# Designs tried in a protein design run: peptides against a protein of PDB entry 1LOE. Part 6

Target 1, 181 residues: chain A of PDB entry 1LOE
Amino acid sequence: TETTSFSITKFGPDQQNLIFQGDGYTTKERLTLTKAVRNTVGRALYSSPIHIWDSKTGNVANFVTSFTFVIDAPNSYNVADGFTFFIAPVDTKPQTGGGYLGVFNSKDYDKTSQTVAVEFDTFYNTAWDPSNGDRHIGIDVNSIKSINTKSWKLQNGKEANVVIAFNAATNVLTVSLTYPN
Target 2, 181 residues: chain A of PDB entry 1LOE as posed
Amino acid sequence: TETTSFSITKFGPDQQNLIFQGDGYTTKERLTLTKAVRNTVGRALYSSPIHIWDSKTGNVANFVTSFTFVIDAPNSYNVADGFTFFIAPVDTKPQTGGGYLGVFNSKDYDKTSQTVAVEFDTFYNTAWDPSNGDRHIGIDVNSIKSINTKSWALQNGKEANVVIAFNAATNVLTVSLTYPN

## One batch from the design tools (peptide; aimed at target 1 F67 D72)

Design b1_p10_3_s3 (made by RFdiffusion4, then SolubleMPNN; from b1_p10_3, 6 letters changed)
Fold by OpenDDE base, seed 3:
Structure b1_p10_3_s3 (fold): chain B 181 residues (1-181), chain A 10 residues (1-10)
Amino acid sequence: as target 1 above (181 residues)
Amino acid sequence: VEILSMSFST
């Protein structure tokens, strides 16, 4: 058994274990993905590659991640698309297409992207989002079109607690989001 | 993002 873990309680200006892409940056000990303007994309990658699948043995890693975040989206139309937690190949690059959360570039399934994401989506894209138009949490596998979604009642400007866990034995990914206050 | 923790285990 091998375990790789990391924890960041305060995001510093010279955070050595993160690679920033696009407009991602740190301020006031927080990781901020975008500037407060239209048409902006930002990402942050953990700087050390993680071996999650061994092609020789077939072993797949279990993982658990927890984080807190704040989103300001006071309405459903003049707001950005949301954000994503994702796992992707080491050479992954930010994607700038509107609605793709900086991670994907198509609603068509593309196995070559090798990207899994959990989206926290604040903007209804009629081409791929659930037809009820609700803000939602989605699980995305190689496509911006989620394989599963759940309506999300956003508490605007409040801290959300998220836990994402993957069980390799059952191939089940679980997501929980709560507002403690 | 305020706090982040992650663990991978094989």
Scores: peptide ipSAE 0.568, ipTM 0.947, DockQ to the pose 0.387
OpenDDE base, seeds 1, 2, 4, 5: peptide ipSAE 0.164, 0.397, 0.052, 0.032; ipTM 0.741, 0.895, 0.671, 0.664

Design b1_p10_3_s4 (made by RFdiffusion4, then SolubleMPNN; from b1_p10_3, 7 letters changed)
Fold by OpenDDE base, seed 5:
Structure b1_p10_3_s4 (fold): chain B 181 residues (1-181), chain A 10 residues (1-10)
Amino acid sequence: as target 1 above (181 residues)
Amino acid sequence: VDIVSMSFST
């Protein structure tokens, strides 16, 4: 087996192993994707390409990622769209903002997107989100319309712990989110 | 976002 891994415990002002896109930046040793301002999209990419899919053999890598995040909206009842963890082609650029989370452009399945995302979606978009209107975690494959979702109760301003794991043998992606405090 | 760790394995 071959393993590629990295860890960032403190985000520096000149974090060399990240590519910042849009409004993404670091401050106070944290990665900030957006401030509480309308019409902003921020992204950060790991700077080195990852061999996650072998086009010759069709083999897909297993992976696990963990991170913490805070969504701190000035008004807990008036929040923005959320954010994603995503995997996309090396030349990926910010896509449509708002409900598309800067990662997708359509609710229709588009294989040319070659993008998989785990969304932490805080805003209900009638056109594609679960009809119950709940904030949710979603798994997005080549579309902003999730192939699966789970309701998620946002704790505004609180730190969430996330673990995302993919088992290539079973083709199962798991997401866990906890609020330790 | 804070404390990111990722591992990919084949």
Scores: peptide ipSAE 0.542, ipTM 0.940, DockQ to the pose 0.399
OpenDDE base, seeds 1, 2, 3, 4: peptide ipSAE 0.033, 0.464, 0.518, 0.027; ipTM 0.637, 0.924, 0.937, 0.608

Design b1_p10_4 (made by RFdiffusion4)
Pose (drawn by RFdiffusion4):
Structure b1_p10_4 (pose): chain A 181 residues (1-181), chain P 10 residues (1-10)
Amino acid sequence: as target 2 above (181 residues)
Amino acid sequence: SLTGIYVGAV
């Protein structure tokens, strides 16, 4: 049995248990992944590796993460590219920016990726996004093309509370985001 | 549990 847990309710100026990659930094008690600036990537990882499954036994971990996040755009129309919570190898480095969300390099399945991410995507990329053109939440496994999506209406500047849970018994990954009110 | 993740966008 192994458990890993943590909580950070207010980020400090020297959050030593996070690894920052790209433009990720903490400011005014928040984790800032990108400022409202063009063509940038920011990533932050929890510093401890987490044992998510075991080859000897074949057991896989149950887990829950929850967080509040804000997307703050200049207006409700011109908004790119989005935000991800991701599970990747211990040595993960930033991948392609723009619509690939710093996490993937292709629309095709890439076995060497070894990452699954839940995306909160605010920009329709004709090449791989749901053709309805809506902003959406997606589950991505080794590709920027989501295996599943759900349209989501972005509330600019507002706090969204998200819970992502994985039940090892069913292999169900559930994602909930709620806007207050 | 995490609170306060800010993503600025253009």

Design b1_p10_4_s1 (made by RFdiffusion4, then SolubleMPNN; from b1_p10_4, 4 letters changed)
Fold by OpenDDE base, seed 4:
Structure b1_p10_4_s1 (fold): chain B 181 residues (1-181), chain A 10 residues (1-10)
Amino acid sequence: as target 1 above (181 residues)
Amino acid sequence: MIKGVYVGAV
């Protein structure tokens, strides 16, 4: 078995182990994906490919990821879209913005996307989001329409801690989010 | 595959 790990505690101006796409950049030792302006997409990718699937055996790797994020929207009652943690092919490029969160292009399942995302969705898109209109965490597999969701209350401007874990043996992806302060 | 993070805004 092989294990790969990395940790970034501060995001420097020359963060060589990240690939920035769109409006993503670093400032003040933080990764800033987008500014609070309309129709902006910013992404950051770990620069080294990670082997998570064995084509010969079909086995998928376990993984665990943790991060802290802040969504700081100028209008707490109308917060644009949110963001994702995602796993995508090495040649991935920014996809449709807005409600598609820059990682998908359709609510229809598209296996060619080869993208799995955990969305932290702050904006209700009638066409695919849960009908209750709640902000939510979603698990997205090859579609912006989540295969599972859970309501989540955004604390605008506050730091949230996230842990995402995947157990390949059980095929279970777990997401936890806390606001420690 | 690559892990990434995105924030979108409309």
Scores: peptide ipSAE 0.035, ipTM 0.651, DockQ to the pose 0.209
OpenDDE base, seeds 1, 2, 3, 5: peptide ipSAE 0.027, 0.024, 0.031, 0.027; ipTM 0.622, 0.632, 0.645, 0.637

Design b1_p10_4_s2 (made by RFdiffusion4, then SolubleMPNN; from b1_p10_4 with S1M T3K)
Fold by OpenDDE base, seed 3:
Structure b1_p10_4_s2 (fold): chain B 181 residues (1-181), chain A 10 residues (1-10)
Amino acid sequence: as target 1 above (181 residues)
Amino acid sequence: MLKGIYVGAV
């Protein structure tokens, strides 16, 4: 079986294997998706297409990804929406609607989106988020309304470690988040 | 398909 892998240990000013969309950029060897201002959307895409699904056989690839992130959200009301890791078609475009995390544009399921995301959501949107109002991790399939969520206790300004793995045989996506320090 | 990371800011 063919395997594709890549690793980015630091994000440089001329990061040729990433496509930046919106306000995404690199600074101090980190990927920064937005500027610290209102009404911003930023994305970064791996520049080489990844073959996840074989239309002939129907086979789906396993995958695993890991990354670290930092969020500064000192309160729950005057903050941005959070961010996602996502897989989408090669022609995917940033979405600007508030609360849609730059990836989706509806709470209704739309199979034509062909987009899967893991959200790290810091803002409660009453129309689609879990009713308890907690910050949460969500698994999103063709909709901003998650198919599954788990409350997430954000440690403000601390580095989080994330691992996301998909097992095609079981059709299970797993997400782990830890704060090692 | 492309692999990506996003942060949405208000």
Scores: peptide ipSAE 0.071, ipTM 0.743, DockQ to the pose 0.202
OpenDDE base, seeds 1, 2, 4, 5: peptide ipSAE 0.037, 0.028, 0.026, 0.053; ipTM 0.671, 0.673, 0.655, 0.691; seed 5 fails the geometry check

Design b1_p10_4_s3 (made by RFdiffusion4, then SolubleMPNN; from b1_p10_4, 4 letters changed)
Fold by OpenDDE base, seed 5:
Structure b1_p10_4_s3 (fold): chain B 181 residues (1-181), chain A 10 residues (1-10)
Amino acid sequence: as target 1 above (181 residues)
Amino acid sequence: EIKGVYVGAV
């Protein structure tokens, strides 16, 4: 069994192990994906492909990732679409923005997407989001329409600690979010 | 073949 790991505690101006796409960049030792402006999609990818599936054996890797993110909306009642962690093919490029989070292009299941995302969705899109209109965490598989969601209360400007774990044996993806402060 | 993916945030 092999393990691959990486850690980035500070995001420098010359962060060689990241690929920036769209409006993503680093500033003040933080990774900034989007500014509080309209029609912005910013992505950052770890520059080394992560081996999570063996086509010969069919084995899928377990993984655990942890990170801290901040959504700081100038107006807590008028926010953008949120933050998203995703896993995608090595040729991935920014996709449709807005409610599609720059990761997907359809609410219909699209196997060719080969993309899994965990969304921290701050904006209610009537066409696919949970009908209660709550901000939510969603697990997205090849579609912006989440296979599962949970209501989430945004604490604007506060650091959220996230842990995402995947158990290959059970095929269960677990997401946890806490506001420690 | 071991399939690789990009891990990212947006």
Scores: peptide ipSAE 0.468, ipTM 0.895, DockQ to the pose 0.061
OpenDDE base, seeds 1, 2, 3, 4: peptide ipSAE 0.456, 0.311, 0.422, 0.435; ipTM 0.891, 0.836, 0.877, 0.875

Design b1_p10_4_s4 (made by RFdiffusion4, then SolubleMPNN; from b1_p10_4, 3 letters changed)
Fold by OpenDDE base, seed 3:
Structure b1_p10_4_s4 (fold): chain B 181 residues (1-181), chain A 10 residues (1-10)
Amino acid sequence: as target 1 above (181 residues)
Amino acid sequence: MIKGIYVGAV
């Protein structure tokens, strides 16, 4: 079986294997998706297409990804929406609607989106988020309304470690988040 | 398909 892998240990100013959309950029060897201002959307895409699904056989690839992130969100009301890791068609475009995390544009399921995301959501949107109002991790399939969520206790300004893995045989996506320090 | 990361800011 064919395997594709890549690793980015630091994000440089001339990061040729990434496509930046919106306000995404690199600074101090980190990927920064937005500027610290209102009404911003930023994305970074791996520049080489990844073959996840074989239309001829129907086979789906396994995958695993890991990354670290930092969020500064000192309160729950005057704060941005959070961010996602996502897989989408190669022609995907940033979405600017508030609360849609730059990836979706509706709470209604739309199979034509062909987009899967893991959200790290810091803002409660009453129309689609879990009713307890907690910050949460969600698994999103063709909709901003998650198919599954788990409450997430954000440690403000601390580095989080994330691992996301998909097992095609079981059709299970797993997400782990830890704060090692 | 393409792999990406996003942060949304209000």
Scores: peptide ipSAE 0.058, ipTM 0.716, DockQ to the pose 0.202
OpenDDE base, seeds 1, 2, 4, 5: peptide ipSAE 0.029, 0.026, 0.022, 0.034; ipTM 0.639, 0.657, 0.609, 0.658

Design b1_p10_5 (made by RFdiffusion4)
Pose (drawn by RFdiffusion4):
Structure b1_p10_5 (pose): chain A 181 residues (1-181), chain P 10 residues (1-10)
Amino acid sequence: as target 2 above (181 residues)
Amino acid sequence: IDVVNISFAS
């Protein structure tokens, strides 16, 4: 049995238990992944590796993460590219920016990726996004093309509370985001 | 894009 847990309710200026990659930094008690600036990537990882499954027993971890996040755009129309919570190898580095969300490099399945991410995607990329053109939440496994999506209406500047849970018994990954009110 | 708070358990 192995458990890993943590909580950060207010980020400080020297959050030593996070690894920052790209433009990720903490400011005014928040974790800032990108400022409202063009063509940039920010990533932050929790510093400890987490044992998610075991080859000897074949057991896989149950887990839950929850966080509140804000997307603050200049207006409701010109908004790119989005935000992800991701599970990747211990040595993960930033991948392609733009619509690939710093996490993937292809629309095709890439076995060497070894990452699954839940995306909160705010920009329709004709090549791989749901053709309806809506902003959406997606589950991505080794590809920017989501295996599943759900349209989501972005509330600019507002706090969204999200819970992602994985039940090892069913292999169900559930994602809930709620806007207050 | 800002994260206001976070928690995790496994």

Design b1_p10_5_s1 (made by RFdiffusion4, then SolubleMPNN; from b1_p10_5, 7 letters changed)
Fold by OpenDDE base, seed 5:
Structure b1_p10_5_s1 (fold): chain B 181 residues (1-181), chain A 10 residues (1-10)
Amino acid sequence: as target 1 above (181 residues)
Amino acid sequence: VEIVSMSFSL
């Protein structure tokens, strides 16, 4: 099968292979989704369509992605909503902000969304998040209400390394997060 | 070192 790949080590001020949405931008060679400001949603999309899901056959491609992120809140006890890695239709636009992370609009399953996301959720929303109130990693399929979650301890201001892999043959999604220190 | 790993069948 055909393979498509890309890598961005340093994000330039005019990164040609990204589509910036909302408040997303680059600074100091980093992609910045939001600053610590209320009511902001930032997104960045890879500019070229990628054939991941074939709507005619239903087949899904294998994929692996890795990235490093930092959440840096002024107060570790007052952290905003978090962010996602997501896969959505080619014409996707920012959705509801806040707890919906700019990717979804409902906690109810909506197949028309055609969106899968891995959330790194740092804010407890009573209406859909796990009742233990823990910050968590979640797998979201056509809904902000995760089909599966795992508790995660945020290390504020520290770099986290993430690997997300999908095996189409087994239909298994794997998420790994590591703080080097 | 903080490590979180999960696997789920979609």
Scores: peptide ipSAE 0.341, ipTM 0.885, DockQ to the pose 0.070
OpenDDE base, seeds 1, 2, 3, 4: peptide ipSAE 0.338, 0.215, 0.231, 0.328; ipTM 0.881, 0.828, 0.834, 0.878

Design b1_p10_5_s2 (made by RFdiffusion4, then SolubleMPNN; from b1_p10_5, 6 letters changed)
Fold by OpenDDE base, seed 5:
Structure b1_p10_5_s2 (fold): chain B 181 residues (1-181), chain A 10 residues (1-10)
Amino acid sequence: as target 1 above (181 residues)
Amino acid sequence: VDIVSMSFSL
């Protein structure tokens, strides 16, 4: 079985292995998806196609990804929508912003989307989010309405360490988030 | 330290 891997520890101003979309850019060796400005969506894609889902056989590859992120809102009680880690077709482009996180267009299941995302959702959208109103991690399959969620407390301005792993044999997706301090 | 872990069968 073939394995593809990459690692980016410092993001350069002209990062060659990333495709930037919307407002996404690099500054101070970090990837910045959005500034604290309304109505902005930023995305960054790995520039090379990765064989994750075989359309002929339906088989899905194992994968593991890890990253560190910071959400830094000027007001901890007035935050934006959050962000996702996602996998999508090669020709993917920004979708609906706001609560759709620039990745989806509907809360209804749409198999033509062919998009899977792990959302780190900081804003309660009454139309599809868990009724308890908690900020949460969600698993999104072809819809912004998560198939599963778990409450998560945002530590504003602090670094969170994330690991996302998928085991194709068991069809299990695992997400872990840790604030080291 | 805050730890959130979830595992889900797709």
Scores: peptide ipSAE 0.418, ipTM 0.908, DockQ to the pose 0.069
OpenDDE base, seeds 1, 2, 3, 4: peptide ipSAE 0.360, 0.253, 0.028, 0.413; ipTM 0.892, 0.843, 0.618, 0.905

Design b1_p10_5_s3 (made by RFdiffusion4, then SolubleMPNN; from b1_p10_5, 5 letters changed)
Fold by OpenDDE base, seed 2:
Structure b1_p10_5_s3 (fold): chain B 181 residues (1-181), chain A 10 residues (1-10)
Amino acid sequence: as target 1 above (181 residues)
Amino acid sequence: VDIVSISFSL
């Protein structure tokens, strides 16, 4: 049994265990994914490959991750799309299509994408988002169109604590978000 | 404190 773990409490200017893509960068000990302008995408990858799925045995690893984030989205129209926590093949590249959160490029299910993401979505894309227009948490498997969503009331500019856990035995992915303040 | 949880079977 192999276990991989890491923890980053403060993001430094030379964060060697992260690979930055697009406009992602660190400042003031925080990871910032995008510029506060239109048409920007940024990502950060853990620099070491992680054995999540074994193609020969079919075994899938358990995992748990936690993080804190802040989103500034004071309205629903002049804001970015949100962000994801995602797992993708090692050669994954940022995707620039609007609304695809830098991870996907289609609402059609594409198993060759081999990408799973938890989205924290702050912009209503009529083509694939829940029709109620709510900001939401979504679970995305090989498509930007979530297989499951839940409405999420953003506390603008406040720190949210997130825990994402996957249990391979039950095949259940769980996402929990709390605002401690 | 607001708590939002979502779970699903993959």
Scores: peptide ipSAE 0.413, ipTM 0.899, DockQ to the pose 0.069
OpenDDE base, seeds 1, 3, 4, 5: peptide ipSAE 0.371, 0.367, 0.386, 0.382; ipTM 0.888, 0.886, 0.890, 0.889

Design b1_p10_6 (made by RFdiffusion4; failed a check: a repeat of another design)
Pose (drawn by RFdiffusion4):
Structure b1_p10_6 (pose): chain A 181 residues (1-181), chain P 10 residues (1-10)
Amino acid sequence: as target 2 above (181 residues)
Amino acid sequence: ITVKNISFSS
């Protein structure tokens, strides 16, 4: 049995238990992944590796993460590229920016990726996004093309509360985001 | 894009 847990309710200026990659930094008690600036990537990882499954027993971890996040765009129309919560190898480095969300490099399945991410995508990329063109939440496994999506209406500047849970018994990954009111 | 708070457990 192994458990890993943490909570950060207010980020401080020297959050030593996070690894920052790209433009990720903490400001005014928030974790800032990108400022409202063009062509940039920010990532932050929790510093401890987490044991998610075991080859000797074949057991896989149950887990839950929750967080509140804000997307603040200049207006409701010109908004790119989005935000991900991701599970990756211990040595993960930033991948392709733009519509690939710092996490993937291809629309095709890439076994060497070894990452699954839940995306909160705010820009329609004709090549791989749901053709309806809506902003959406997606589950990505080793590809920027989501295996599953759900349209989501972005509320600019507002707090969204999200819970992502994995039940090892069913292998169900559930994602919930709620806007207050 | 900012994160206000976060928690995790496994």

Design b1_p10_6_s1 (made by RFdiffusion4, then SolubleMPNN; from b1_p10_6, 6 letters changed)
Fold by OpenDDE base, seed 1:
Structure b1_p10_6_s1 (fold): chain B 181 residues (1-181), chain A 10 residues (1-10)
Amino acid sequence: as target 1 above (181 residues)
Amino acid sequence: VDIVSMSFSS
C-alpha cells in the first residue's frame, strides 16, 4: 500500500508543500484564492506528485480530503464564480477563468485535460450549468459541464465544512458539505 | 480555505 497524506491547519507565507499559481496566496494563516475583484484566477497545488492511476497495474488510488472554506462576496446576491477542489497532471497550469474556474477550457469532454474537479459553483452559466439556475456542487470530469450536480445554498461569509471521498473499488465519489455554525 | 487534510492510498 502506498499512502500520501498531509494536513494544513495554518497556512504560512512560506508554505513549502504548496505551489501557488495566479493570484493564490496566504494571509492571516489562511489560503486565499482570489480577492473580491473581477477576472482573477488563483490556485494552490500540493507540491508533491501523487500516484492516482498506475498504468501498469490499472490500480486507482482511494482518497479522502476534508477542508473548510469561506466565500465572502461583497454582494451576497451577485457571487461569481466559486471554486474547485481538483486533481490534474503534475505540470498543470491555470486554465480559463470565470465560469471555467481556472481548471477547464471547454464544456466538451476533453480527455487530454486529465482533470477531475469538485466544483462549488456560485454562478449560473447557461451554456453548461443545471437549468434550474441553482448554486450547486458538481463533479467535473474533463469538462466544466458536470457529470452530476446537487443544489447547494450558499451562506455568504459563513464557514463550510467539506468532505470528499473516492472509493476506487466502487468508483464512487462522495461529497458532503455542511454549515456547522 | 482552511484546515485541509488529505490522504491518498492504493
Scores: peptide ipSAE 0.531, ipTM 0.939, DockQ to the pose 0.413
OpenDDE base, seeds 2, 3, 4, 5: peptide ipSAE 0.501, 0.511, 0.148, 0.500; ipTM 0.932, 0.934, 0.795, 0.932

Design b1_p10_6_s2 (made by RFdiffusion4, then SolubleMPNN; from b1_p10_6, 6 letters changed)
Fold by OpenDDE base, seed 2:
Structure b1_p10_6_s2 (fold): chain B 181 residues (1-181), chain A 10 residues (1-10)
Amino acid sequence: as target 1 above (181 residues)
Amino acid sequence: VEILSMSFSS
């Protein structure tokens, strides 16, 4: 049994437990993933590798994560794609393909990706997103094409509280999003 | 992102 936990309430300019990729940076004690311009990708990784899956035993760790975020997407056409919480191999690199949220590079299932993400998607990509065109939360396993989605009514510019939990015994991943204010 | 908290257990 192993337990790893961390909490960051204020993101400093020298946040040593995060690895910044692409345009990800901290400002005013907040983590900002991208500039408000086209064709930018930013990511932040927890700096220490975590044993989530044991290839020999098949054991998978339970986990829970919570965070607060703000998205400014006043319309559906002149906005970025959204963002993800993701788990990927230690050598993961940002992906620059539009619509892939900096994490994936294909709508085809690719088990070699070994990447799981919860997406908060603000842009409708006709090739893989739910046909209703709604902003949505999705669970992505080795593909940008979500295995499950739920419509998400974005409160533009408001703080959202998110909890993501995985129960290895039941193989169930839960996502909750609330707007407390 | 303003707050991030994570816990892993196995």
Scores: peptide ipSAE 0.394, ipTM 0.900, DockQ to the pose 0.418
OpenDDE base, seeds 1, 3, 4, 5: peptide ipSAE 0.108, 0.042, 0.032, 0.033; ipTM 0.704, 0.714, 0.646, 0.638

Design b1_p10_6_s3 (made by RFdiffusion4, then SolubleMPNN; from b1_p10_6, 7 letters changed)
Fold by OpenDDE base, seed 5:
Structure b1_p10_6_s3 (fold): chain B 181 residues (1-181), chain A 10 residues (1-10)
Amino acid sequence: as target 1 above (181 residues)
Amino acid sequence: VDILSMSFSL
C-alpha cells in the first residue's frame, strides 16, 4: 500500500508544501482563501502530486481529510459563494469564479475536467443548486452541479469541523460537518 | 482554514 499523508496545524507565511493560487494566502497561522471582497478566487494546492489512481490496476486510493474552517461574512444574509475541497489534475489552475467556486466551468458533466470537489456552498445559484435554496454541502464530479447535496446551516463566524472520507471499494464518499459550539 | 490533515492510501 502506498500512503501519502500530511498535516498542517499552523500555516506559515512561506508554507513550503502549498502552492497558492489567486488570492489565497496565509495570515495569523491560518490559510485564507478570500477576504470579503467581490471577484476574488483563492486556492491552495498541496505541492506534491498524489498518486490517487493506478492506471495499471484501476485501483483508486482511499482517503481521509479533516480540517477546520470559518466563514465570516460581514452580513449573514449577504454572503459570498463558499469554497471547496477538491482533487484535480496536477496542472490545475483557477477556473470560473463566483458560483463555480473557482473549480469548475460548467454545470454540464465534463469528464475532461477530471475534478472532484466537496462544496460548502453558501450562495443559491438557480441554474444548478437545489431548488429549496438552502445553503448546502455538495459532491461535485466534473460539474458544478452536484450529484448529491445536503442542507447545511451556516453559523457565521463559527468554527466548523469537517471530515471527508472516501472508500474506493464501495465508491462511497462521506462528509461530516459539525459546529463544536 | 485552521487545521488540515490528509491521508491517501493506494
Scores: peptide ipSAE 0.622, ipTM 0.954, DockQ to the pose 0.430
OpenDDE base, seeds 1, 2, 3, 4: peptide ipSAE 0.618, 0.586, 0.593, 0.591; ipTM 0.953, 0.950, 0.950, 0.949

Design b1_p10_6_s4 (made by RFdiffusion4, then SolubleMPNN; from b1_p10_6, 7 letters changed)
Fold by OpenDDE base, seed 3:
Structure b1_p10_6_s4 (fold): chain B 181 residues (1-181), chain A 10 residues (1-10)
Amino acid sequence: as target 1 above (181 residues)
Amino acid sequence: VSITSMSFSL
């Protein structure tokens, strides 16, 4: 079984292990996905393919990822769509449809997309988001319509710590988010 | 949206 790990504590101007897509870039040691402008999509991919599923044996690897993010909105009630952590095929391309977080393009389940995402969704899309209208964390499998969601209170301009873990034995993905400060 | 740090382990 191949083992892969990486850690980035400071995002440099020439980050060799990332592929930037759309408006994604690094500045001041941070990875910036979007600016405070409309219709902006930015993504960053880990530059090396990761072997998570073995087609011969059918085995799926366990994995854990952690990151810290900040959302800066003009005001707490007027924000963009949010962002995702995602796993997708190596030839994945950014998607520009509004509300799809740069990853998906339909609320219909599409097995061929082979894309899993954890969304941190700050905008209520009536067509697919939970009816309570809350900002939320969602688990998205081959669709922008989450298979599970949980309400999340955004703290504008504050650092949030996220841990995402996948247990292959139980086929369970867990997500935790905290604001330590 | 900005990411300040990240780690991943397989």
Scores: peptide ipSAE 0.743, ipTM 0.973, DockQ to the pose 0.957
OpenDDE base, seeds 1, 2, 4, 5: peptide ipSAE 0.493, 0.493, 0.495, 0.496; ipTM 0.937, 0.940, 0.938, 0.938; seed 2 fails the geometry check

